# Peptides against a protein of PDB entry 7AE7, part 145

Target 1, 321 residues: chain A of PDB entry 7AE7
Amino acid sequence: KVYKDLREFLEVLEQEGQLIRVKEEVNPEPDIAAAGRAAANLGKNQPAVFFEKIKGYKYSVVTNVHGSWQNHALMLGLDKNTSTKDQFYELNRRWDKFPVPPNVVKREAAPCKENVIDKDINLFEILPLYRINEQDGGFYISKASVVTADPEYPDDFNKLNVGTYRIQVKDRDRVGIQALAMHDIAVQLEKAEAENKPLPIAITIGNNPLVTFMASTPVGYNQNEYEFVGALQDGVPMDIVKSDLYDHLYVPAGSEVVLEGHIIPRVRTVEGPFGEFPGSYSGARLQCEVKIDRITHRTNPIFENLYLGIPWTEIDYLMAL

## One batch from the design tools (peptide; made by RFdiffusion4, then SolubleMPNN)

Design b2_p19_6_s2 (from b2_p19_6, 8 letters changed)
Fold by OpenDDE base, seed 1:
Structure b2_p19_6_s2 (fold): chain B 321 residues (1-321), chain A 19 residues (1-19)
Amino acid sequence: as target 1 above (321 residues)
Amino acid sequence: HMKSPLEIRAEETGAPAAP
């Protein structure tokens, strides 16, 4: 099975008994993190946790989407009981299908374009933000697939980067992003900052699970993550659409939320601390700042965010394939 | 101790994780 979006995947997780739906209104803190930890205590077959109602917010949260081998099997469209070994071999078999070019769909065909916010941007109105860990220095967006391009080669689709980065919410329309020197985004940002230019960015939230997987998987600077998604879909192209602000940035057509904006050149602001691993906090650092200039989103957008409670976390699973 | 997902994959496949 191939998934167009997060919603199709969540439906399968629920059908397969790999999703817990919390229908009662929860407090963002501590209830989301507490329920995630409770789900992690169910052992190796950890379900996703879907929170329908969050006090003070309009929309839902889902966590632990990639949090088990069963969820990985289902992500690959395999039987949920497919062995880790067989999942690994199937992933490698499909990897050899690279490149599988994506379909570029029209704006009207892209669910991520259902709603637009282009003024009075407030991330808190769209995302049910919470502290993932008790000692976090703020609210984090931890499962975003961040789209950037080479500013010297904006029309080179092979240099389009889709990566996962630590993103702290700084204000209603600003986020801090951790762009480490080893990340392709840092190379692209360095080029933009050399000219004192903004780097165009699209921060995409709530994607096809293979997009999220590939955004967390290192690939070559001249390789497009979307072409690997098509390979991992066993040769079925994924659907992408142009961003609204930038003709050279393509986002997943099915994204729940797309934050379009720019990295502010030569600005660094305090970001962190963040509990990247259980009991381990990375200290506060000076990080890049993104101005959000436009939001597009699906009606009733689902905020997909990481489970980071007790081992094993979604990060541990995302790195395991 | 429950083995990490990576340890499980490495044991089942014999393929070490790339660092």
Scores: peptide ipSAE 0.399, ipTM 0.853, DockQ to the pose 0.035
Fold by OpenDDE base, seed 2:
Structure b2_p19_6_s2 (fold): chain B 321 residues (1-321), chain A 19 residues (1-19)
Amino acid sequence: as target 1 above (321 residues)
Amino acid sequence: HMKSPLEIRAEETGAPAAP
């Protein structure tokens, strides 16, 4: 089984008993985090949690999509009871199919282009934002696949980076991004900042689960994560579409929300604290700032965000394959 | 202690994740 988008995966999770649907209106805080913790306490087979109605917001949230071995098996299109061992061997077998180039689809064929916001941008109107941890310094977008390119080689598709980074919401149209020196985005940003140029960025939310998995998996600087997604789909190409603002940035065709903008050169603002693990907060630091210039989104977009509860976080599962 | 997802993989596969 191959998934075109998050929605096809959530349908399979629900059919397999690996998704809890909360139909009652919830408060963003503390109910989202509390329901995630309650679901995690159901044992080893931790389901995703889908919130249909969130007080003060128009759209839905889903958490813990990658938060179990059963969800990883289903992501690979395997039986949900496939052993961790057999999942790992199948992952490695498919990895050898790299590269599998993606299909570039037309704008009219891309679900992420159904709606456009190009003025009066307000992230709170599109994303049901909440504090993931009680002591977080703000609202976080913790499960985005962030697309950037090498500004020296913008047409080199092998240098197109799709990564997961810590993103704090700073204002209606501003986010802080943690670009660590060990991340490929930091190399690309350094090149842009040397020339005092903005770095083009597309922050994509609610993707095909293999895109989110690959964005969380370190690969070589000259390896495109989309070509690994095709390999992990057992040789079936994924669908990508050109961004609206940038000819050299491609986003997943099925993304629920795409935030297009730029990293402001040589600007650093306070970001954090954030509880990356239960009871562990990374301190506040001066981090990069992104201005959002355009949003494209599916009708009734789903905000996918990380579960960071006990006993294990969703990151612990994303790093375990 | 419940084993981490990574510990479970390492035990089942004999392939520790590189640190």
Scores: peptide ipSAE 0.410, ipTM 0.858, DockQ to the pose 0.035
Fold by OpenDDE base, seed 4:
Structure b2_p19_6_s2 (fold): chain B 321 residues (1-321), chain A 19 residues (1-19)
Amino acid sequence: as target 1 above (321 residues)
Amino acid sequence: HMKSPLEIRAEETGAPAAP
């Protein structure tokens, strides 16, 4: 089975008994993190947790989507009881199908384009933001697939990068992003900052689970993560759409939310602390700042965010294949 | 000690954990 979006995957998780739906209104803190920890305590078959109603917010949250071997099997379109071994060998078999170029769909065919916000941007109106850990220095978007291009080669699709980065909300229309020197985004940012130019960016939230998986998987600088998604779909292309602001950026057609904007050149602001691992906080550091200039989103967008409460986390599973 | 997902993969496949 191949999934077009997060919603098709969540439907399968629910059908397979790998999703808990919380229908009662919850407090963003501490209830989201507490329910994630409770789900993690259910053992090896950790379900996703979907919160339908969050106090003070209009939209829903889902966590722990990648939080088990069963969820990984289902992500690959396999039986949920497929062994870790068989998942690993199937992943490697499909990896050899690279490249599988994506389909570029028309704007009118892309669900991520259903709604547009181009003025009075307020991230808190679109995303049910909460502290993932009690000691976090703010609200984090921890499971976004961030799209950037090489500013020297903007039309080179092989240099289009889709990565996962730590993103702290700074204001209604601003986020801090952790771009480490080892990340492809840091190479692209260095080129933009050398010319004192903004780096175009699209922060995509709530994707096809293989997009999120590939965004968390290191690939070569001249390899496109979308072409690996097609490989991992056993040769079925994924659907992408052109961003609204930039001709050279493409986003998953099915994204729940797309934050389009730019990294402000040569600006650094305090970001953190963040509890990346249970009991381990990365200190506050000077990080890049993104201005959000446009939002596109599906009707009733789902905010997908990481579960990080106790081992084993979604990161531990995302890194395990 | 519950084995990590990576440790489980390494044991089942014989593939070393990436460093």
Scores: peptide ipSAE 0.407, ipTM 0.856, DockQ to the pose 0.035
Fold by OpenDDE base, seed 5:
Structure b2_p19_6_s2 (fold): chain B 321 residues (1-321), chain A 19 residues (1-19)
Amino acid sequence: as target 1 above (321 residues)
Amino acid sequence: HMKSPLEIRAEETGAPAAP
């Protein structure tokens, strides 16, 4: 099975007993993190946790989407009881299908374009932002697939980067992004900053689970993550759509939320702390700042965010593949 | 004084700035 979007995957997770739906209104803190931890304690088959109602917010949150081997099997369109060995075998088999170029769909065919916000940008209206950890310095977007291009080669689709980065919300229309030297985005940012130019960016939230997986998987700088998604879909192309602001940026057609904007050149602001691991906080650092200029989103957008808990984090599964 | 994201949330959602 291939998934067009997060919603199709969540439906399968629910059908397979790999999603818990919390229907009662919860507080952003501590209830989301607490319920995630409680779900993690249910055993080896950790489900996704879907929060329908968050106090003060209009929309829903889902966590722990990749948080088990069963969820990973289902992501690959396999039986949920597929062994880790067989999952790895299938991943490797499909990897050899690279490249599988994506389908560029029309704007009208892209669910991520259902709604547009181009003025009075307010992230708090669109995303049910919460502190993942008690000691976090703020709100994090931790499962975004961030799209950037090489500013020297903007039309080179092979240099289009889709990566996962730590993103802290700074204001209604500002986020901090951790672009470390080991990230492909840092190469692109360096080129933009050398010319004192903004780096165009699309921060995509709530994607096809293979997009999120590939955005978290290191690939070569001249390899497009979307072409690997098609490979991991066993040769079925994924659907992408042109961003609204930038001709050279393409986003997953099914994204729940797309934050389009730019990294402000040569600006650094304090980011953190963030509890990357249980009991481990990265200190406050100077990081890049993104201005959000436009939002597109699905009707009733789902905020997918990372589960961080004991004994296993969702990242442990994402990194284990 | 630039409002913190927590203060912004409190204004936007009525959620307390600190739990």
Scores: peptide ipSAE 0.414, ipTM 0.866, DockQ to the pose 0.026

Design b2_p19_6_s3 (from b2_p19_6, 8 letters changed)
Fold by OpenDDE base, seed 2:
Structure b2_p19_6_s3 (fold): chain B 321 residues (1-321), chain A 19 residues (1-19)
Amino acid sequence: as target 1 above (321 residues)
Amino acid sequence: MAKSSLEIRAEETGAEAAP
């Protein structure tokens, strides 16, 4: 089975008993993190947790989407009881299908374009933001697929990078991003900053689970993550759409939320601390700052965010790959 | 073939590949 978006995957997770739906209104803190911890205590078959109603917010949150081997099997369109070994075998078999070029769909065919916000941007109106860990220095967007291009080769689709980065919300229309030197985004940012130019960026939230998976998987600088998504879909292309602000940036057509903006050149602001693992906090650092200039989103967008809990975090499954 | 990060972690975590 192939999924067009997060919603089709969540439907399958629910049908397979791999999603818990919380219908009662929850407080963003501590209830989201607490419910995630409770779901982790269900053992090796950890379900996703979908929060329909969050106090003070309009929209829903889903966590732990990749938080089990069963969810991972279902992501590959396999039986949920497929062994870890057979999942790896199938992953490797499909990897050899690279490249599978994506379909570029028209704007009118892209669900991520259903709604537009181009003024008075407020991330808190679109995303039910909460602290993932009790000692976090702020609200994090921890499961975004971040799209950037090479500013020297903006038309080279093979240099279009889709990566996962730690993103702290700084203001209504500003986020801090951790661009480590080992990430492809750091190469692209260095080129932009050498010329004192902004780096165009699209931060995409709530994607096809294989997009989130590939954004968390290191690939070559001249390899497009979308072409791997098509390979992992057993040769079925994924659907992408051109960003609204930038002709050279393409986003998943099915994204729940797309934050379009720019990294401000040569600006660094305090980011962190963040609890990357239970009881382990990365210290506060000076990191890049993104200005959000436009939002596109699906009607009733789902905020997919990372679950961090003991003993196995969702990161352990995303990075286990 | 470079071991995937998965194969490395499966070895490190002692998650026996269920036969």
Scores: peptide ipSAE 0.009, ipTM 0.376, DockQ to the pose 0.042; fails the geometry check
Fold by OpenDDE base, seed 1:
Structure b2_p19_6_s3 (fold): chain B 321 residues (1-321), chain A 19 residues (1-19)
Amino acid sequence: as target 1 above (321 residues)
Amino acid sequence: MAKSSLEIRAEETGAEAAP
């Protein structure tokens, strides 16, 4: 089975008994994190947790989407009881299908374009933001697939990067992003900053689970993550759409939310701390800042965010596969 | 070099990564 978007995957997780719905209104803090921890205590078969109603917010949150081997099997369109070994063999077999070029769909065919916010940007109106960990220095967006390109080669689709980065919400229209020197985004940012230019960025939230998976998987600088998504879909192309602000950036057509903007050149702001692992916080650091200039989103967007609880965390599964 | 996700998975599953 191939999924067009997060919603099709969540439907399968629910059908397979790998999703819990919390229908009662919850407080963003501490209830989301507490319910995530409670779900993690269910053992190795950890379900996704879908919060339908969040006090003070309009939209829903889902966590722990990748939080088990069963969820990973289902992501690959396999039986949920497929062994980790067989999942690995199947993933490797599909990896050899690279490249599978994506389909570029028209704007009118892209669900991520259903709604537009181009003024008075307020991330709190579109995302039910909460502290993931008790000691977090703010609100984090932890499962975004971040799209950037090489500013010297904007038309080279093979240099289009789709990566996962730690993103702290800094203001209504600003986020801090952790671009480590080992990340392709850091190479691209260095080129932009050398010329004192903004780096165009699209931060995509709530994607096809294979997009989220590939965005967390290191690939070569001249390899496109979307072409691997098509490979992992057993040769079925994924659907992408041109960003609204940038002709050279393409986003998943099915994204729940797309934050379009730019990394502000030569600006660094305090970001963190963040609890990357249970009982371990990465310290506060000076990180780059993104200005959000435009939001596109699906009607009733689902905020997919990382669950950080007891080991194995969702990040361990995203890194392990 | 950070291990690829495939290499990490190969270690966890005891499967040989295809070359």
Scores: peptide ipSAE 0.000, ipTM 0.378, DockQ to the pose 0.060; fails the geometry check
Fold by OpenDDE base, seed 3:
Structure b2_p19_6_s3 (fold): chain B 321 residues (1-321), chain A 19 residues (1-19)
Amino acid sequence: as target 1 above (321 residues)
Amino acid sequence: MAKSSLEIRAEETGAEAAP
């Protein structure tokens, strides 16, 4: 099975008993995190948790989409009971199919283009934002696939980067992004900042689960994550569409929300704290600032966000050494 | 830090990212 978008994957998760639907109205805090913890306590077969109604917001949240080996098997289009070993072998077999170039679809064929906001941007109207951890210094977008290009080679598709970064909401139309020196985005930003130019960016939320997987998987600077998505789809190309603001940025055609904008050159603002690990907070740091200039989104967009609710067990700390 | 797919999975599952 290949998925075009998050919705097709959530449908399969629900059919397979790997998604819990919360139909009652919840408070963003503490109920989302509490329900996530409760789902995590269900043992090894942790389901995704879909919150249909969130008090004060119009749209839904889904968490824990990748939160189990069953969900990972289903992401690969395998039986949910496929062993971790067999999942690994299948993933490696498919990896060898790289590159599988994506299909560039027309704007009219891309679900992420159903709605446009180009003025009076307010992220709180589109995303049901909440504190993931009680002591977080703000609201985080933690499962975004962030699209950037090399400013010196904007037309080189192999240098198009799709990465996952910690993003704090700073204002209605601004986010802080953690771009560390080891990330491809930091190389691209350094080039832009050397010339005192903005770095074009598209922050994509609620993607095909393999896009989210690849955006969180390190690849070579001259390798495109979308071509690996096609490989992991067993040779079926994924669908991408040109961004609205930038001719050189392509986003997943099925994204729930696309935040298009730019990293402001040579600006750093306070970001954090964030609970990166249970019981540990990264301190406040100076991070890059993104101005959001345009939003495109699906009708009734689903906000996919990370679940951080299980403390690492003492065993998990001992084997993370 | 960019969380590896393993770190994201470890955080979501509370299970060790086997290397």
Scores: peptide ipSAE 0.005, ipTM 0.366, DockQ to the pose 0.075
Fold by OpenDDE base, seed 4:
Structure b2_p19_6_s3 (fold): chain B 321 residues (1-321), chain A 19 residues (1-19)
Amino acid sequence: as target 1 above (321 residues)
Amino acid sequence: MAKSSLEIRAEETGAEAAP
């Protein structure tokens, strides 16, 4: 089984009993985080948690999408009861199929292009934002697949990076992004900042689960994560579409939300603290700032966000495979 | 052979592969 988008995966999770649907209106705080913790306490077979109605917001949230070995098996299109060992062997077998080039679809065929916001941008109107941890310094977008290119080689598709970075909402149209020196985005940003140029960026939310997995997986600087997604789809290409603002940036065709913008050169703003792990907060740091210039989104976009809980976080599953 | 992301992460985290 291959998934074009998050929705096809959520449908399978629900069919397999790996998704809890919360139909009652919840408060964004503390109910989303509390329900995530409660789901984590259900044992090893942790379901995704889908919140249909969030007080003060128009759209839904889903958490813990990758939060179990069953969900990982299903992500690979395997039986949910596939052993971690067999998942590992299958992952490695598929990894050797790299590269599998993506299909570039037309704009009119891409679900992420159904709606456009190019003025009066307000992230709070599109994303049901909440504090993931009680002591977080703000609202975080924690499962975004962030697309950037090498500014010296913008047409080199092998240098197109799709990564996962900590993103704090700073304003209606501004986010802070944690670009550490070990991240490919930091190399690309250094090149842009050397020339005092903006770095083009697309922050994609609510993707095909293998896109989210690969964005959280270190690859070589000259390796494209989308070509690994095709490999992990057992040789089935994924669908990508050109961004609206940038000819050299491609986003997953099925993304729920795409935030297109730029990293502001040589600007640093306070980001954090964030509870990356239970009981561990990263200190506040000066981090990069992104201006959001355009949003494209699916009708009734689903905000996929990370669940953080004890003893196994969703990130532990994303990292353990 | 490029190490799988798993092999890289297992080496970096020192997480013993659960048997």
Scores: peptide ipSAE 0.005, ipTM 0.361, DockQ to the pose 0.055; fails the geometry check

